# Designs tried in a protein design run: peptides against a protein of PDB entry 5HOI. Part 318

Target 1, 351 residues: chain A of PDB entry 5HOI
Amino acid sequence: FRYMPFSPAGTPFGFTDRRYLTMNEVGYVSTVKNSEQYSITVSFFDVGRFREYHFEDLFGYDLCFLNEKGTLFGQSKTGQIQYRPHDSIHSNWTKIIPLQAGERITSVAATPVRVIVGTSLGYFRSFNQFGVPFAVEKTSPIVALTAQNYRVFSVHYSQFHGLSYSLSELGTSSKRYYKRECPLPMSLPNINSDMKKDANLDYYNFNPMGIKSLFFSSYGDPCIFGSDNTLLLLSKWRSPEESKWLPILDSNMEIWKMSGGKETTDIHVWPLALAYDTLNCILVKGKHIWPEFPLPLPSEMEIRMPVFVKSKLLEENKAILNKKNEIGADTEAEEGEEDKEIQIPVSMAAE

## One batch from the design tools (peptide; made by RFdiffusion4, then SolubleMPNN)

Design b1_p28_8_s4 (from b1_p28_8, 17 letters changed)
Fold by OpenDDE base, seed 4:
Structure b1_p28_8_s4 (fold): chain B 351 residues (1-351), chain A 28 residues (1-28)
Amino acid sequence: as target 1 above (351 residues)
Amino acid sequence: MVKASEKIKELYPFSEEELKKHIEEMTK
């Protein structure tokens, strides 16, 4: 196993000179290989709120995190990080994270108030938005980070214990844990079944954990989107005993429904964010499971707990179609398809 | 933002008859 640099919704180069370092609801960060350099572009979905900017990257940044105030960059091998505010009022800053022999920065996260660096040895480093260090903690090896305000969602990997997660709050004086290295019930990529396509092997080599993205919802719940294309939300994380991962969206099932039951192998959900009850995502059409260039416009997908097995949905749809055929032409009864959307009650997300 | 359902329906148009056939094939 090799620890790879992870960034939320980051894409591999594949056979191209360009990739997305990260993307979310704010925008997307791309890097283009030049002969000896990289050109980084920070682009935004709200072009009225933010101005696109670019710069030359001499370090080969392979880690990125975008927020509403700035972009954090990192180089996994050298330990260099750079924070670039989107505004011209605040200065850019650069720092070198001390790394041990063979240690890598595996993930970085930034909020308007915190910068977090996680490593392959499990060093968790916290800073303010100006790069002033708060603390260094030793955890299990960190494979992914995201943060919202003062909260940090971290994913850990052990060869012996598999995936775990932590949820913490980085106050001014102390770190509080809501969850500390608890089991993460996310399926790892299956090398034998899924990697028969070269494109999946390239993605696995880029991201061995298969974590397409992780983010906080608009309600502040940790979300993770794995290789199984299921969106997991951590519900009731404030209550240690009641906290559970909810599969709030099977995106393969939703694509299957939305396509009229067609087996679609060339359409993929690429997660950006969860806003209320809608997954903001890129619908990727093509051979690769990740977005290429140019970036398609984001799409909204309603969250629905996959309570229904495909067989039951097929039986129900068959029953509906049979009823429509038995009821002769005259009564267009708009029997509203009570697709009883088992929405997660807002209470299950906010508690 | 565009609904994913609309985009997928545009990319993969289907009729009620196609859906019916697919359901019949999967329930055999």
Scores: peptide ipSAE 0.313, ipTM 0.772, DockQ to the pose 0.611
Fold by OpenDDE base, seed 1:
Structure b1_p28_8_s4 (fold): chain B 351 residues (1-351), chain A 28 residues (1-28)
Amino acid sequence: as target 1 above (351 residues)
Amino acid sequence: MVKASEKIKELYPFSEEELKKHIEEMTK
């Protein structure tokens, strides 16, 4: 296993000179190789609120986190980080994170009030938005970070214990844990089954954990989207004994339904954010499971618990279609195109 | 934003007859 730099919804270069460093509901950050340099562009979905900007990257930033106030960049090997506010009122700042021999920055996160750096040795470093350090904590090896306001969702990996997660709040004086290195019930990529396609191997080499993204929902719940294309939400995290991971969306199942039951192998969900009851995502058409250039416009998918098995849905739809044919033989009634959305009972979505 | 269902329907148009046939093939 090798610790790789992780950024939320970041894409590999593949066979191209360009990739997305990160993307979310705010926008997307791209980097293009230009000889020994990189050109970074920070683009926004709300073009009325923010102006796109670019700069030359001499360091080869391989970590990124975008928020509504700025962009954090990191270089996994050198330990360099840079914060760029979107507003020109605040200055850019750069720092070097001290790394031990073989240590890598594995993930970075930034909110309007906090900057977080996680490493392959499990150093958790916290800063304010101006780069003033608060603390250094030693945890299990960090593989992914996201943050919202003062809250941090961290994913940890141990070769012996697999994936764990922490949920913490970075106050002014202290770090509070809501969850501390608890088991994360996320499936790891299966090398033997999924790697038969070259494109999956390239992605696995870029992201061996298969974490496509992690974010906080609009309600402040930790979300993670793995290689199984299932969106997990941490419910009831304020009540340690009641906290559970909910599979709130099987995106493969939803694509299958939306396509009229077709086996689609060339359409993929790329997660951006969870806003209320809708997954903001990129629908990716093609061989690669990640978005290419230009970036397609985001799409909304309603969250739906995967309570149905495809076979049952097919049997039920067959029974409905057969009944309609038996009745429709006797009555020439123009039954309009009712969008035969399989009525998922609405009742299970709201707890 | 565009609904994913609309985009998927545009990318993978299907008739009720095609869906029926596919369901019948998957349930054999």
Scores: peptide ipSAE 0.311, ipTM 0.767, DockQ to the pose 0.743
Fold by OpenDDE base, seed 5:
Structure b1_p28_8_s4 (fold): chain B 351 residues (1-351), chain A 28 residues (1-28)
Amino acid sequence: as target 1 above (351 residues)
Amino acid sequence: MVKASEKIKELYPFSEEELKKHIEEMTK
């Protein structure tokens, strides 16, 4: 096992000279290999609110986090981080994170008020938006980070305990935990079944945990999207005993429904954000499960609890089709429109 | 923003009758 640098919705190079460092609801950050250098572009979905910008990267940044106020970059091996505000009023700053021998920065996150750095040895480092340090804490090895305002969602990995998560708030004087290294019920990538395709092996080598993205919802709930293409939301996290992970969307099931029950193996959901009851995502058509260049326009997918099992629906549909073929065309049974709209309660927001 | 359903319908065209029949078969 190797700790790899993680960024939300980041893509591998594959066989190309370019990749996405990160993407979310704000925009996307791309990097292109130019001989010994890299060219980074920060692009936005709202072109009226933000202006695209570009710079030369001499350090080979492999970590990135984008927010509405700026972009955080990191280099996993050297410990260099850089924050670049989108507005020219605020100055860029650079800092070196001290790393031990073999330590790597595994993830970075930034909000308008906090910068967070996590490492392969479990060092959790917090800063303000100007790079002034608050604290250093030792945790289990950090594999992924996201943050919203003062809240941090961290994913940890231990060879002995598997995946865990923490939810914390970084106040001015202290760190508060809502959840501390609790078990994360996320499926790891299945090496034996999924790796029959070379494209899946390349993605696994880039991201061994299979975490495509993690973010906070518009309501401030932690969300994670794994290799199983299921969106998990942490509900009731303010109530420690009531907190649970909800599978709010099986994206493979929803693609199957939306295609008229066709077996589609060349369409994939790439998660960006959860806004209210809609998953913002990129619909990826092709051999790779990640978006290529140019980036397709984002799409909205309604969240739906996976109540139905595809295999049962296919068996029931085959049984109905076989019965309709045996019973000749004659009976216009006016089966009344009992619109059993299963009103899935939209309010899965954590109280 | 484009609905995922519309974009998937463009990529994998099917008749509205096939969809209606499929939805009716899935909601039963």
Scores: peptide ipSAE 0.314, ipTM 0.784, DockQ to the pose 0.452
Fold by OpenDDE base, seed 2:
Structure b1_p28_8_s4 (fold): chain B 351 residues (1-351), chain A 28 residues (1-28)
Amino acid sequence: as target 1 above (351 residues)
Amino acid sequence: MVKASEKIKELYPFSEEELKKHIEEMTK
């Protein structure tokens, strides 16, 4: 296994000169290879709120995190990080993270109040938004980070224990753990089954953990979207004994329903954010599971627990179609069986 | 923002008759 630089919803170059460094509900960051240099563009979905900007990257930034106030960049091998506010009022700052021999920055996160750096040796480094350091902690090797306000969701990997996660709050005086290196019940990519398609091999080499993205919901719950295309939400994280991962969306099942039961092999969900009860995502059509250029417009997908098996849905839909045929009414296919799906009450997320 | 259902219906148009045939084929 090799630790690779991770950024939320980042894409590989593949056979192209360009990729997305990161994307979320705020926007998307792209990089283009220009010989020995890179051109980075920070683009926004709300063009009225933010102005797109670009700059020349001489360092080859391979880590990125976008928030409402700025963009954090990192170079996994050199340890360089740069924070760029979206406004021109605040200055850019650059810092070198000290790395040991063979240590790499594996993930970075930034909020309006915190900057976090995680490494392949499990160094967790915290800073304020101005790059002033708070602390250095030694954890299990960090493979992914996200943050919202003062909260940090970290994913760890051990060859012996597999995937674990932590949920912490970075106050002014101390770090509090809500969860500390607890088992993460996420499926890893199956090399033998999934690697039969060349497109899957390119993505696996870019992201061996198969974590397409991780984010906090609008309610402040940790979310993760793995290679199985299932959105997991950490419910009741304030109560250590009651906290559980909920599979709140099987995106493969939802695509199957929305396509009229067709086996679609060329449509993929690329996760951006969870806003209330809707997954903000890019619907990708093509051979690659990741978005290419230009970026398609975001789409909303309602969250629904996968309580139904495909066989039961087919039987139920067959029973409805048979009843409609008996009644002889050209009544439009009321989407009314979609309404029987248990929507997770919004209250169950925030508890 | 566009609903995923609308965008998928545009990408993979299906009639109720096609859905019926597909369900009948998958449930045989």
Scores: peptide ipSAE 0.314, ipTM 0.769, DockQ to the pose 0.634

## One batch from the design tools (peptide; made by RFdiffusion4, then SolubleMPNN)

Design b1_p29_1_s1
Fold by OpenDDE base, seed 3:
Structure b1_p29_1_s1 (fold): chain B 351 residues (1-351), chain A 29 residues (1-29)
Amino acid sequence: as target 1 above (351 residues)
Amino acid sequence: EEEEEELERRLREEERRRRRRALAERINS
């Protein structure tokens, strides 16, 4: 196992000179290789609110986190981080994180009030938005970070215990834990089944944990989207005994329903954010499971608990179609692509 | 009040249906 730099919804270079460093509901950050240099572009979905900007990267930033106020960059090997506000009012700042021999920055996160750096040795470093340090804590090895306001969702890895998570709040004087290194019920990528396709091996080498993204919902609940294409939400995290991970979306099941029960191997969900009851995502078409260039327009996918069995849905839809044919109902087939969707019977929709 | 709440509920359901249609079109295209 190798600790790789993780950024939310970041993509590999693959066979190209360009990749996305990160993407979310705010926008997307791309980097292009220009010989020994990189050109970074920070793009936004709301072009009326934000102006796209670019700069030359001499450091080879491989970590990124985008928020509504700025972009945090990091270099996993050198320990350099840079925060760039989107506005011209606030100054950019750069800092070097001290790294031990073999230590890597594995993830970075930034909110309008906090900057967080996690490392392969489990150093959790917190700063304010101006790069003033608060604390250094030793945790289990950090593989992913996200943050919203004062809250941090961290994913940890142990070769003996697998994945764990922490949920913490970074006050001015102290860190509070809501969850501390609790088991994360997410499956790691299966090398034997998934690596039969070269494209999956390339992605695994880029992201061995298979965590496509992690974010906070609009309600402030931790969300994670793994290699199984299931969106997990941490429910009731304020009540330690009641807290549970909810599989709120099987994106493969949703694609299968919406395709009319076709086995599609070339359609993939790339998660951006969860807003209310909708996953904001990129619908990826093609060989790669990640978005290429140009970036497709975001799509919204409704969250639903995966309570349905494909075989039962196919049998019931066949029974409904047979009944419609027997009744001779001139259902004007609005020949819309809508009639291809596997309908959930009302009897099953109430569960 | 009840009529406005019912209208708002219907509008939310129609918007939900439109989003689902647009996603289905994108999947099947």
Scores: peptide ipSAE 0.367, ipTM 0.822, DockQ to the pose 0.880
Fold by OpenDDE base, seed 2:
Structure b1_p29_1_s1 (fold): chain B 351 residues (1-351), chain A 29 residues (1-29)
Amino acid sequence: as target 1 above (351 residues)
Amino acid sequence: EEEEEELERRLREEERRRRRRALAERINS
């Protein structure tokens, strides 16, 4: 197993000279390879609030985190990090994170008030928005980070224990844990079943944990989207005994419903953020499970618990269609384009 | 108050239906 640099919703180069370093509800960061240099562009979905900017990257940044105030960049091998505010009033700053032999920065996160760096040896480093260090903690190896305000959601990996997670709050004087290295009930990518297509092997080599993204919801709940295309939300995390992971969306099931029950292998959900009751996402069409260039416009997918079995929904939809055809044999009702969406029967929606 | 809450509920349901239609159109295009 090799620790790879992780950024939320980051994409591989594949066979191209360009990729997304990160994307979320704020925007997307792209990099283009030009010989030994990179050109980075920071783009925004709200073009009225933010101005797109670009710069030359001489360091080869492979880690990125975008927020409403700035962009954090990191180089996994050298330990260099750079914070670039979107506003020109605030200065850019650069810092070198000391790394041991074979250590890598595996993930970075930034909020308007905190910068976090996680490593393959489990060093958790915290800073303020100006790059002033608060603390260094030794944890299990960190594979992914996200942060909102003062809260940090970290994913850890052990070869013996698999995936775990922590939820912490970074105050001014102390770190508080709400959850500390608790088991994460997320399926790892299945090498044998899914890797029959070269495109899946390329993605696995880029992201061996299969974590497409992680974020906080608009309500401040930790969310993770794995290789199974299921959105997990950590509910009741303030109450240690009541806290549980909820599978709030099976995106493959939702695509299947909206396609009229067709097994589509060329449509994929790429997660950006969870706002209220909707997953903000990119609908990806084609061979790759990740968005290519140009980036499609974001889509909104409603969250729903995966309580439905495909076979039962198909049987009930066939029974509804058969009843409509039995009643419709006597009336010359115009062939209106019946919405091909698999409707959930009201009887099943009440469970 | 109750009429305004019912109007807000209808507007939220219409927006939700519009988002679903736009998503279905993008899936089926």
Scores: peptide ipSAE 0.366, ipTM 0.823, DockQ to the pose 0.842
Fold by OpenDDE base, seed 5:
Structure b1_p29_1_s1 (fold): chain B 351 residues (1-351), chain A 29 residues (1-29)
Amino acid sequence: as target 1 above (351 residues)
Amino acid sequence: EEEEEELERRLREEERRRRRRALAERINS
């Protein structure tokens, strides 16, 4: 197993000279290989609120986190991090994280008030927005981080225990845990089934955990989107005994419904954020499960628990179509092919 | 109050229907 640098919704280079370092609801960060250097562009979805900017990267940043105030960059091998405010009023700062032999920065996160660095040896380093250190804690090896305000969602990996997660709050004087290295009920990528396509092998080599993204919802709930294309939300995390992961969206099932029950192998959901009841995502078409260049416009997908079985929905839709055809046999009205969407019976729509 | 809540409910349902249609169009295009 090799620890790889993780950034939320980051993409591999594949066969190209360019990739997305990260993307979310704020925007997307791209990098292009220019011989021995990289050109980084920070782009925004709200072009009225933010101005796109670019810079030359001599360090080869392979970690990124974008927020509403700035972008955090990291270099997994050297331990260099850089914070760039979007507003030019605030200065950029750079810091070197001390790494042990073989240690890598595996993930970085930044909020307007905190910077977090996680490593392959489980060093959790916290800073303020100006790069002033608060603490260093040793945890299980960190594979992914996200943060909102003072809260941090961390994913850990152990060879013995698999995936775990922590949810913590970084106050001024202390770290509080809401969850500490609890089991994460997320399936790892299945090498034997998923790797039948070369494109999946390239993605697995880039991201062996299969975590496409992790974020906080608009309500401040931890969310994770895995290789199974299921969005998991951590509900009731303030009550340790009541806390549970909810599968709030099977994106493959939703694509299947909206395609009229067609087996689609070339349409993929790439998660950005969860706002209220809507997953903001990129709809990816083609061979790769990740977005290419140029980035398609974001799409909105309503969250819904996967309570339906494909076979039952197909039988019910056939029964509805047959009844429509029996009634419609007397009226030559060209009701066009438009309602190809697999309708959910009204009796099941209320559950 | 009840009429305003019903109007807000209808507007939210229409917005959801528009989002679903736009997503279905993008999937089937």
Scores: peptide ipSAE 0.367, ipTM 0.824, DockQ to the pose 0.863
Fold by OpenDDE base, seed 1:
Structure b1_p29_1_s1 (fold): chain B 351 residues (1-351), chain A 29 residues (1-29)
Amino acid sequence: as target 1 above (351 residues)
Amino acid sequence: EEEEEELERRLREEERRRRRRALAERINS
């Protein structure tokens, strides 16, 4: 198994000289390869609040995390990290993370108050926003990180136990665990079924775990979006015995409903963030499951638990259409684009 | 208070409907 650098909603280069290092609700970070150098651009969705900026990257940053106050960059092989505040009032800082032979930085995260570095050997390194170190902890190998305020959601991988997760809070003096290396009920990418398309192989080689993104919701709940295109939310994490992963959105099912029950293979959801009851996402059209350039405008998809079976919904919608036709109701009802959506019967919407 | 809360509820429902329409348009285009 090869540990790859992970950044939330990061994209591969594919056949291009450019990719997204990361994207979320704040914005998107792109890198363009120019000979031996890279040009990095930090772009924002709220252009009124933030100014786009760019810089030359001589190190080849392959890790990134964007927040409301700055951008953290990392180089997985060299151990170099750089924090760049969006505001010019605050200074950039650079550090080298000591790596053992064969160790890689696998993920980085940054909040306005914390910087976190995770490695392929399971070293968890914490810093303040100025790069002052707090602690080094040895965990199971870290494959993904996200953070909100003082909280860190980490995903771990073991060859023997598969995926696990931790939820921790990084206080001033101590780390508190809410969850520590608990099983993560997320399916890994199925190499045999999905790899029939070269584009899926390219994505698998870039991200073998199939974690498209992970983030905290607006309520501070850990969220993860896997290769199955299902959004999982960790509910009740404050109560260890009551904590459970909820499949709050099957994005393939929602696309299928909104397309009028068409089997689409060229429309994909790319997750950015969960705000209240809506997934902020990029709707990707085309051959690749990831956004290309230029980046489409974000879309909002309402969260819904996957309670419905496609076959049942199709049978019921056909029965409703047949009944409308038998009643001789002049279907001069405005064929609004709303009439093409697979409607959920009111009787089922209350379950 | 109740009228203001009902107005906020209606505005949230209209915004939700608008977002769903805009997403449906984007899916079907």
Scores: peptide ipSAE 0.367, ipTM 0.825, DockQ to the pose 0.790

